# Designs tried in a protein design run: peptides against a protein of PDB entry 3C66. Part 33

Target 1, 189 residues: chain A of PDB entry 3C66
Amino acid sequence: KSWANLFEKNDFFFRYKFYLEITAYTRGSDEQHLKWSGLVESKVRLLVMKLEVLAGIKIAHPFTKPFESSYCCPTEDDYEMIQDKYGSHKTETALNALKLVTDENKEEESIKDAPKAYLSTMYIGLDFNIENKKEKVDIHIPCTEFVNLCRSFNEDYGDHKVFNLALRFVKGYDLPDEVFDENEKRPSK

## One batch from the design tools (peptide; aimed at target 1 F18)

Design b2_p20_8 (made by RFdiffusion4)
Pose (drawn by RFdiffusion4):
Structure b2_p20_8 (pose): chain A 189 residues (1-189), chain P 20 residues (1-20)
Amino acid sequence: as target 1 above (189 residues)
Amino acid sequence: IKIWPKKIWKFRDDDLSTVE
């Protein structure tokens, strides 16, 4: 074999059938999003601990990098549809109605200056100890406990016209395009 | 297997459906 093989990219987004995504939103400024997403990102490891001790959770595997994007966001209505539509491959297409900030256009006049909404998503891949028969697995409490941990007493993130946090349980085939690079086909049926 | 809930919000209503 060769050195090139050792350094082959991991296959995180193909090896699990289930993912928990944690999303921090900011309809505000760059530094408002830096602090906000920074706080949320700092708590994600705690969710891994809370989840992984559970009977039923075989593993809660965090990915090493947040997925970041921003859109030009004129209206409150837009910010809301972003929250609604972002996170699932079934629905993320609706985001094409808004201008996405890219490598090419981040420097353009009508984009550099436009108000923006910011997204920061972390993924926890899940695998399960499948109990007895096909049963429901409830991981609601550790999810809400994680939400309650996303706070600061010296910084108010209470204005939801600005700051928001969301979590999604998304099957592998339904992961957002952003997680698969130019090479990779996405998982199927 | 069914995973419950499907979607959780800090400042909005949760989607208490399941992912199968």

Design b2_p20_8_s1 (made by RFdiffusion4, then SolubleMPNN; from b2_p20_8, 12 letters changed)
Fold by OpenDDE base, seed 5:
Structure b2_p20_8_s1 (fold): chain B 189 residues (1-189), chain A 20 residues (1-20)
Amino acid sequence: as target 1 above (189 residues)
Amino acid sequence: LFITPRRINKYGEDDMGSVE
């Protein structure tokens, strides 16, 4: 079966029990975000290669398209909240306190000129070679190397007030709602 | 299955508490 059939959106988020989320955050301009997220996206393949060679990892498959979202983000505290709450179904409801930017509202005067946080999220589906439920897989090294690679590319990306990068290990039943279509049922625990 | 870290962010490694 060709690689092309494995990356239909509908099957990807049901195929694995576990996912690694990679989120690039930008509190600034759309241009700043495009450069930052584009850099991060360009390095994901290197992370995949490093994950695949870990003894406990059977498969690491990247989803080919990022998920894009943006919020009105008037304060630094709001930006911290986005970074804390985003990427888990258990916590994402806290983001309802912020105004999500949509195609329908982006031209509203109150939204158009407002400070924004931009998010680009990439997903890696993970399958593990674990016979015993007590086995530990440590992904710290490849993940840290990836973060350092992205952050060291340009001095500007060291500014945590503007640019951030987070990696989150998530179970399939705790994926954000954004990955499912309206007619799709979330995976059960 | 125990995977570490659960989260890496600007504060470093976050062992998200025991997912009950």
Scores: peptide ipSAE 0.281, ipTM 0.813, DockQ to the pose 0.627
OpenDDE base, seeds 1, 2, 3, 4: peptide ipSAE 0.269, 0.212, 0.263, 0.258; ipTM 0.812, 0.789, 0.816, 0.808

Design b2_p20_8_s2 (made by RFdiffusion4, then SolubleMPNN; from b2_p20_8, 9 letters changed)
Fold by OpenDDE base, seed 3:
Structure b2_p20_8_s2 (fold): chain B 189 residues (1-189), chain A 20 residues (1-20)
Amino acid sequence: as target 1 above (189 residues)
Amino acid sequence: LLITPKRINKYGEDDLSSVE
């Protein structure tokens, strides 16, 4: 199936049992985040290519659009919490303790000038060749190479206080609520 | 044996899980 069929959000997040989430985090300006997330997003295709050639991976399909969110993030501890809790339905409820920045509230005085954490998340749907139980598939290698590629692109991206990148392997039933429409039920196990 | 990282974080730390 061509990547063109992946434009339907609803079908993509029901199609695979497994997903790789790639989240670029920025605690700083929107401009800093735009540069960082844009870099990460530009490299996702290289990760996909590296995944696709692994014998145990039948399919690695990127979702073409990032999911973007931002939170008021007054402390470094809040930023660590976001990075820990984001990307899993099991843990994402902890983010409710933070103020989500929305188009409706972004101009509020308490939010406008507040420190923010920006998130851009890319998804890769994964289908594995389960029948080839004999082959070790280690996706850690291409994932680590990807992180290193992004982090080494600019020295500024080495500042973990500002810029972070995480890859999370999740099951479809544990995807964040953001990937589903209000009327959609998350996949069962 | 499928070796998948649960998460690769900002420090390159991964919780490697084997998915059979």
Scores: peptide ipSAE 0.176, ipTM 0.770, DockQ to the pose 0.614
OpenDDE base, seeds 1, 2, 4, 5: peptide ipSAE 0.147, 0.143, 0.068, 0.153; ipTM 0.768, 0.769, 0.718, 0.771; seeds 1, 4 fail the geometry check

Design b2_p20_8_s3 (made by RFdiffusion4, then SolubleMPNN; from b2_p20_8, 10 letters changed)
Fold by OpenDDE base, seed 5:
Structure b2_p20_8_s3 (fold): chain B 189 residues (1-189), chain A 20 residues (1-20)
Amino acid sequence: as target 1 above (189 residues)
Amino acid sequence: LLITPKRIRKYGEDDLGSVE
């Protein structure tokens, strides 16, 4: 199979049993989010490189395009809820309590001037070497280093009231609905 | 055994998981 086929959306989210989600959150302006998410996205290749050299990981393939979303986020509690519930099919229904910003509603007075939380999510498909039960591989190390790298880039990115970064390990059947088209069936457990 | 973070974030949840 060609390298090009591997990164098609339709194949990517069905190809792996496991995924690493990297989500940059911003409760602030779109400009702030663009800078923050752009930084995070620019560093993803470094994380991939660190994952690929681990003996327990056979493949770490990044999806090339981020998923973008934004919500009206009037309170800090709402912002925490978004960070807790986003990124899993099991929990994402809780986000229905918030107003999703869409191309259709973004110009409404109640939406355009409202406080917002912006989300940019990158995905890495993971294939593990399961047969080698003798070696323990801890992917927490490279993930933590990645978060620290991004957060330490600028002092402003240390403000968790505005900027946040989360990595989530998810199974393919628990991917958020956003990664599938309306006509696609979610992978089975 | 693979040790994986279920969720990790700065100033937030850091939950670890395992994959066999």
Scores: peptide ipSAE 0.156, ipTM 0.761, DockQ to the pose 0.604
OpenDDE base, seeds 1, 2, 3, 4: peptide ipSAE 0.037, 0.047, 0.043, 0.044; ipTM 0.674, 0.717, 0.708, 0.716; seeds 1, 2 fail the geometry check

Design b2_p20_8_s4 (made by RFdiffusion4, then SolubleMPNN; from b2_p20_8, 13 letters changed)
Fold by OpenDDE base, seed 1:
Structure b2_p20_8_s4 (fold): chain B 189 residues (1-189), chain A 20 residues (1-20)
Amino acid sequence: as target 1 above (189 residues)
Amino acid sequence: LEIVPRRIRKYGENDMSSVV
């Protein structure tokens, strides 16, 4: 079975205690976001390979599908707020102050012509070989190399007013609501 | 278990300060 078929959505977000979230942000056009997010997604396998060889990481398994969302984003401060609050259940409620773009509302004139922030999020499930609770795992190097690899592809991706890339380490109980179906219960602490 | 860093966000290639 291909790696893609092993992670049906139904078990992936319950299988691991820890996840690495990779979010590509674009405040611009859908076309700009498609190019940026597609580039980031194409490089995730290289990050996985670098994580798997770190001391203390037993398994690094990517989820195969991105999660897509978009918000009306009138200001640069709104865009910074999205980047700060997204990717954690503890903080994502702050995004309710912004208008989520949906299939039902996207054709409304007030939404259609509004400035938007687009988000594409990839997830990596992590398992650790830690016998002692005191062990430290430093993921700074592989994550930094990944960000540099994505941003160096085109000079336009250096414009942080338009293009951003964030990696967030999160616990399974603090995953965003988007990863669970309506009938699924969030993992407990 | 301590994982470092918890969040990495870079605006540019040389922005090492954006590790939160």
Scores: peptide ipSAE 0.185, ipTM 0.738, DockQ to the pose 0.487
OpenDDE base, seeds 2, 3, 4, 5: peptide ipSAE 0.166, 0.200, 0.207, 0.159; ipTM 0.741, 0.750, 0.751, 0.737; seeds 3, 4 fail the geometry check

## One batch from the design tools (peptide; aimed at target 1 V137 D138 T144 L167)

Design b2_p21_1 (made by RFdiffusion4)
Pose (drawn by RFdiffusion4):
Structure b2_p21_1 (pose): chain A 189 residues (1-189), chain P 21 residues (1-21)
Amino acid sequence: as target 1 above (189 residues)
Amino acid sequence: DDENKFLHISKKSDKMVFTPE
């Protein structure tokens, strides 16, 4: 074999059938999002610990990099549809109605200056100890405990017209396009 | 197919209960 093989990109978004995504939103400024997403990202490892000790959770595997994007966001209505539609491949297409900030256009006049909404998503891939028969698995408490941990007593993130946090349980075939690069086909049926 | 589960601090949320395949 060769050195090129050792350095082959990992296949995180193909190896699990289930993913928990944690999303920080900011309809505000760049630094408002830096602090906000920074706080949330700092707590994600704790969710891994809370999840992984559970009977039923075989592994809670965090990916090493947040997925970031921002859209020009004129109206409150837009910010809301972003939160609603972002996260699932079934629905993320509706985001095409808004202008996405890219490598090419981040420097353009009508974009550099426009108010923006910012997203930062982290992925925890899940695998399960499948109990007995097909049964429901409840991981609600560790998820809400994680949410309650996303706080600061010296910084108010209470204005939800600005700051928001969301979590999604998303099957592998339904992961957002952003996680698969230009080479990779996405998982199927 | 079942819908994805959703939890949000300022919107209507689903209970994080699901059946893995």

Design b2_p21_1_s1 (made by RFdiffusion4, then SolubleMPNN; from b2_p21_1, 10 letters changed)
Fold by OpenDDE base, seed 1:
Structure b2_p21_1_s1 (fold): chain B 189 residues (1-189), chain A 21 residues (1-21)
Amino acid sequence: as target 1 above (189 residues)
Amino acid sequence: EEEEIRLDTSKPSDKFVFTPD
């Protein structure tokens, strides 16, 4: 049974206390982003497999679809801010200072020709083995291997001014608003 | 500095930005 059939969007972001967010960032063209994000997405399954074999992890379950967003990003400082603030409900309000690119505004002259940052975010739900008294699970090795695998695919992906990759460990109550429908209540602490 | 991706389940959300050293 493919994992794809088990998780309707509706319950995935409520099932786990912990999530690993994988965000591919691109400050460049949409074509550059499609190549970069597509590569990152193609490798997520390998990360899941490496996480599942860790003694402290009971289950690592990927969400099947990326979340896509883009912002007008005039400066390098704006790009750093996006990377700092994105991926947490506590900090995402800072992104309101930037112009979100939407289907309604993308053809505006002020947006069309503006530098953009593109974001593609994949989510992995994590359940931990509490019984194995390891209060700490080290995911450094599988995460580092994943980043190296993505970055080494093309020399152009070494340019941090254009291409970035972040992994963020987030509690379910601190997930970004984008993962919830307008009628859904955020998980409580 | 290799930011040790230590998931302490007791600690708040840790952000791991992998900048290649």
Scores: peptide ipSAE 0.046, ipTM 0.662, DockQ to the pose 0.067
OpenDDE base, seeds 2, 3, 4, 5: peptide ipSAE 0.045, 0.041, 0.099, 0.040; ipTM 0.679, 0.661, 0.712, 0.671; seeds 2, 4, 5 fail the geometry check

Design b2_p21_1_s2 (made by RFdiffusion4, then SolubleMPNN; from b2_p21_1, 10 letters changed)
Fold by OpenDDE base, seed 3:
Structure b2_p21_1_s2 (fold): chain B 189 residues (1-189), chain A 21 residues (1-21)
Amino acid sequence: as target 1 above (189 residues)
Amino acid sequence: EEEEIFLSTSKKSDRFVFIPD
């Protein structure tokens, strides 16, 4: 399939066995998040380039659109929970304890004035040259360089109370529900 | 129990190494 077909959600989340999730977190204003997430998103292509040159990686294919969500986040513990539980189908149900901000509820007084955590998540589909060989793939260096690149752009992004960045390696059957349409069945193990 | 591989700015992360099984 052509690169052009990857602009559509279509079968992207069914095409690969493995995905790298990149999530930018902001506990602050939407403006702060837009700047932070926009920066992270702008650097994803550089990460892809660094992944593609690794001998163990056959394909690193970015999904072009971020997934956006926000939660009422009254405490630092809630913010840590979001960072811990988000990005895996196994753990995402824990987020049900928090109030998801939606277009329908965002103007409610209790939500409007509440502290919020904003999330923007990018996905990279991965195909490996060493599948089923029990060989280790080390992506620590390119991922660390990516994180450092994003955080070094502005000194404010060093404040872990406000800005965070996480990378998660996820199998296709453990992708978050957000990547699938209501009529789509998640991949089986 | 499938090993979760996670790298975060807010948490201590182990080396980001995995086996693509």
Scores: peptide ipSAE 0.201, ipTM 0.814, DockQ to the pose 0.788
OpenDDE base, seeds 1, 2, 4, 5: peptide ipSAE 0.043, 0.087, 0.081, 0.091; ipTM 0.718, 0.754, 0.752, 0.753; seed 2 fails the geometry check

Design b2_p21_1_s3 (made by RFdiffusion4, then SolubleMPNN; from b2_p21_1, 10 letters changed)
Fold by OpenDDE base, seed 5:
Structure b2_p21_1_s3 (fold): chain B 189 residues (1-189), chain A 21 residues (1-21)
Amino acid sequence: as target 1 above (189 residues)
Amino acid sequence: EEKEIYLSTSKKSDKFVFTPD
């Protein structure tokens, strides 16, 4: 397969052992989320460039499509729970306690006017150099710089009650269910 | 052992260090 084919879903979530998840969270309006997530998404290429130059990283390949979801989020504790549990298959079942907003239910009166948490998630597939197998790779610096870049873009994004940003390192077998089709089997450990 | 790595704007995270297999 060509390099360009990795930007389509196809086998992207089966090709790498490791992934970096970048999730923009918004507890507020859809308009607020659109601006926040759009900003985060626009900066992902800068993070990729910083990851690619690390000696231990052979490939940092972004998936081009964001994954979108939203939940009814009546309390701040619910918002914290979403941020804690989302992004890992082993923990995501805790989100079943919240009402997922869907195209089928979004117009229901109990959902339409309810407080919501919006999520937009970008994925970067990671391949490492074999020569560095015994060496630890540190991605803290580029990840921190990325977070600071996004957060400092607008003073309003300093409101952690509304806007949040998370980066999660996950193994392929622990990717969230959302990245796989119903007929696809998740990678084994 | 490989550590879970998580960084959020609302949480302080430890150093993002891992060893690939």
Scores: peptide ipSAE 0.083, ipTM 0.718, DockQ to the pose 0.744
OpenDDE base, seeds 1, 2, 3, 4: peptide ipSAE 0.036, 0.078, 0.069, 0.059; ipTM 0.676, 0.711, 0.698, 0.702

Design b2_p21_1_s4 (made by RFdiffusion4, then SolubleMPNN; from b2_p21_1, 9 letters changed)
Fold by OpenDDE base, seed 1:
Structure b2_p21_1_s4 (fold): chain B 189 residues (1-189), chain A 21 residues (1-21)
Amino acid sequence: as target 1 above (189 residues)
Amino acid sequence: DEEEIFLSTSKESDKFVFIPD
């Protein structure tokens, strides 16, 4: 199958057993988030290149588009909770305690002026080389380089109260619901 | 706030994957 087919949502999230989720978080303005997430997204290609050359990784394939969401986030504790619970099907139900911002509700007075957390998530599908004698695949170096590259772009991104970046290794059956259509069945274990 | 480090193991491939902050 051509690589072009992997850019279709329908196949990408079923093709791999493992995914790397890269989420840019912003508790601030939409403008701040657009700049931060845009930067992070622009660097994903470099991370992919570094992952692909690791002996234990057969393939690292990025999904082309980010997933976007935002929540009313009144407190720092709420922001920490979002970062802790987001990105896994096992834990994402905890986010139901927060108000999801939608196109339908964003103009409501209680939402419009409320503090918000913005999320942009990129996905990389991973296939590991089973025949490789390495029992361990350490992606520490490429991931650290990626984080450093993003954080070093602007000194303001060092403010963890506003800007955060998470890399989560997730199994296909534990991907967030956002990656599947309502009519799609989640991959089994 | 420290970035979260994720450690994952693949039982199927008998491999360990380490993701730093």
Scores: peptide ipSAE 0.034, ipTM 0.635, DockQ to the pose 0.113
OpenDDE base, seeds 2, 3, 4, 5: peptide ipSAE 0.036, 0.033, 0.030, 0.037; ipTM 0.673, 0.651, 0.657, 0.683; seeds 2, 3, 5 fail the geometry check

Design b2_p21_2 (made by RFdiffusion4)
Pose (drawn by RFdiffusion4):
Structure b2_p21_2 (pose): chain A 189 residues (1-189), chain P 21 residues (1-21)
Amino acid sequence: as target 1 above (189 residues)
Amino acid sequence: EEDPILLDPKRGINNRMVFDI
């Protein structure tokens, strides 16, 4: 074999059938999002610990990089549809109605100056100890405990017209396009 | 196919993180 093989990109978004995504939203400024997403990102490892000790959870595998994007966001209505529609491949297409900030256009006049909404998503891939028969697995408490941990006593993130946090349980075939690069086809049926 | 489970307390979307395995 060769050195090129050792350095082959990992296949995180193909090896699990289930993913938990944690999303920090900011309809505000760049630094408002830096602090906010920074706080949330700092707590994600704790969710891994809370999840991984559970009977039923075989592994809770965090990816190493947050997925980041922002859209021009004029109205409150837009910010809300972003939160609704972002996260699933079935629905993320509706985001095309808004202008996405890219490598090419981040420097343009009508974009550099426009109010923006910011997203930061982390992925925890899940694998399960399948109990007995097909049964429901409840991981609600560790998820809400994680949410309660996303706080600061010296910084108010209470204005939901600005700051938001969301979690999604998303099957592999339904992961957002952003996680697969130009090479990779997405998982199927 | 099932829809993803969304939890968003700030918006009052308090869905249980319960799913079938």

Design b2_p21_2_s1 (made by RFdiffusion4, then SolubleMPNN; from b2_p21_2, 10 letters changed)
Fold by OpenDDE base, seed 4:
Structure b2_p21_2_s1 (fold): chain B 189 residues (1-189), chain A 21 residues (1-21)
Amino acid sequence: as target 1 above (189 residues)
Amino acid sequence: DEDAIVYNPTRGINNKFVFEV
């Protein structure tokens, strides 16, 4: 099957048992987020290349499109909560305490003037060279190099109050609802 | 069932991004 058939959204989030999520966070302007997320997205391919050469990783396959979301984020604590809770189905329900910005509500006065956190999330499907039932995989080095590469691009990206970058290792059954269409059933355990 | 493992070095979270598969 050609690589082209791997890019159908519907198959991608069912194909792998494990996913690496890369989320760029911005608590600031849309313009700041576009620059930051665009940079992060541009570097994901370099991370993939570094992951693919690890002995424990058989396949690192990036999904081609980011997932975009934004929340009203009045406080730094809210911003930390977003970073802690986003990217897992088990934890994402905690984000219901925050106002999700949608096309339907973005024009409301209470949302227009509110501080916002913007999120852009890239997904990498992972297949491992598992010889034994339980293997430890260490991806610390390439992930650290990736984060450092992104943050060192501009001095402003060092400000963790505005710009953050997190990686999350997630099982397919614990992927956020955003990756599935309304008619799709999430993978079972 | 291990929960999702988060690595956020900007906040000093999980400085060893290691997981069991």
Scores: peptide ipSAE 0.554, ipTM 0.918, DockQ to the pose 0.829
OpenDDE base, seeds 1, 2, 3, 5: peptide ipSAE 0.538, 0.551, 0.529, 0.548; ipTM 0.916, 0.920, 0.915, 0.919

Design b2_p21_2_s2 (made by RFdiffusion4, then SolubleMPNN; from b2_p21_2, 8 letters changed)
Fold by OpenDDE base, seed 5:
Structure b2_p21_2_s2 (fold): chain B 189 residues (1-189), chain A 21 residues (1-21)
Amino acid sequence: as target 1 above (189 residues)
Amino acid sequence: DEDAILLNPTRGINNPFVFEV
């Protein structure tokens, strides 16, 4: 089976029990987000390399494409809520209180000029070397180094009111709905 | 058992980066 089949969207989100989500957030312009998310995305390969050398990690496999979304984000509290609730099926329903920006609605006057939060999310599938005992895997160092690398690239990225970066460790059955096609059934527990 | 763990390095207190797998 060719390397190409390993990167098909449909197989990727069913292949692993665990995923690391990397989300770049921007409350600002599309141009600001493009620069920020592009930087974060460019560094994901370095994170993968650092994860793969950990004894507890058998495989760290990045998905090749980001997931892009944007919300009308009128307040700082809304921006904090997005960062807290996004990236888990259990909590993502709270985002229904916000207006999702779509190709169909982006030109509406109420949306066009509204403050927006932009999200770009990268996924890493994780397979662990689990022997018969509950093993603890610590990914703190690689993740912290990655965040510091992205945040230190430009002084502007130190503004947490505009630019944010979050990592989330998620079980495959709790992945956001965005990763599944309409005809795909969510993995069972 | 948390199904999703937010890894916020700025919220510092508990090392949420340690997972039982």
Scores: peptide ipSAE 0.285, ipTM 0.829, DockQ to the pose 0.617
OpenDDE base, seeds 1, 2, 3, 4: peptide ipSAE 0.269, 0.281, 0.256, 0.270; ipTM 0.827, 0.828, 0.822, 0.818

Design b2_p21_2_s3 (made by RFdiffusion4, then SolubleMPNN; from b2_p21_2, 9 letters changed)
Fold by OpenDDE base, seed 2:
Structure b2_p21_2_s3 (fold): chain B 189 residues (1-189), chain A 21 residues (1-21)
Amino acid sequence: as target 1 above (189 residues)
Amino acid sequence: DEDAILFNPTRGINNKFVFEV
């Protein structure tokens, strides 16, 4: 199947057993988030290249479209909760305690001027060189270098109260609901 | 086995990003 078919959403989130999520977080303005997420997105290809050369990784395929979400985020604790709970089906239900900002509600007075956390999430499908044994894969080096590269680009991105960047290794059956269409069945264990 | 492993070096979360496959 051509590279083009890998970018079809429907096949991508069923193709791999494992995914790496890259989430850029901003507790601030939409403009701040656009700059931050755009920077992070621009560097994802460099991370992919570094992952592909690791002996344990056979394939690292980025899904090129970010997933965008935003929440009303009145407190720093809420912002930490978003960072801790987002990106897993098991934990994302905790986000239901927060108001999701949508196109339908964004103009409501209670939402319009409220503090917000913005999220942009990139996905990388992972295939591993597994010879019939559970193997440990260590990706902390390329991931640390990636985070440092993004956060060092501008001094403002050093402020962890505003700008955050996290990676999550996720099994395909534990991907967030956002990656599946309403008619798609989540992968089973 | 964790189904999702978080890595956030800025917040000191999981400074070693290792998983079993």
Scores: peptide ipSAE 0.691, ipTM 0.950, DockQ to the pose 0.741
OpenDDE base, seeds 1, 3, 4, 5: peptide ipSAE 0.593, 0.538, 0.591, 0.534; ipTM 0.932, 0.921, 0.931, 0.920; seed 4 fails the geometry check

Design b2_p21_2_s4 (made by RFdiffusion4, then SolubleMPNN; from b2_p21_2, 8 letters changed)
Fold by OpenDDE base, seed 3:
Structure b2_p21_2_s4 (fold): chain B 189 residues (1-189), chain A 21 residues (1-21)
Amino acid sequence: as target 1 above (189 residues)
Amino acid sequence: DEDPIVLNPTRGINNPFVFEV
C-alpha cells in the first residue's frame, strides 16, 4: 500500500487513537522561530526511529506538515499560558484571550510591533502493540533524549524565556481544532 | 478524565508517559 494515499490530510487525524504533539515555541523574532522550529522539525525523524524500536509501539507515523500559529504575547505570563493551554481541545479555548496573528491583521500597528509567540506543531500518530495484557508503554526516555538533542544544539536554545519545546500525548478526540477542516467532525470519545 | 501527559522539561514532568493501552 503506497505511502502516497496516507498523505490525504483527511484521514491522518482519524487513523490513530493516540498522537504525540511536538510544539516548538518562540517568544522573539520570526527569524529566531524559523531557526528553532526548523531544527526541531529536522530531528522529528530521529524521535520516530527511537519510538518505533519500543516493544509497545507498533507504528509511529509523523505528519509531515507543521501547523503554524502566532499570538500577540505581551507578557511572560501569557507565554506560560500558551504553553499550558495549547495542544488540547479541552484547554485551547483559553487562547481566545490572546490576539491570534493572521494574514488579515498582521499589518495592524498594534499587532505589527507587539511581542509575539510563534508556535510550530508536529504530530506523530501512534499505534500500540496491544497484546492481551494492559501493557504500560513508557516513551519518556526517547522524548527526553529528543528534547535534550534539540536544546543542546545551540547555546541560545537554552534560554527558556525565548525558546521552548513541549511534547504532549493526546487522544484523537482531544486534538486541537486546527488539525480538522471546517467540515470535518471531531472524533468521538 | 486522565490529565494530558505533557513532557515540558521547563515545567517538569507532569505525568510519566506510561500509557495503559
Scores: peptide ipSAE 0.070, ipTM 0.719, DockQ to the pose 0.732
OpenDDE base, seeds 1, 2, 4, 5: peptide ipSAE 0.039, 0.049, 0.049, 0.043; ipTM 0.695, 0.724, 0.709, 0.718

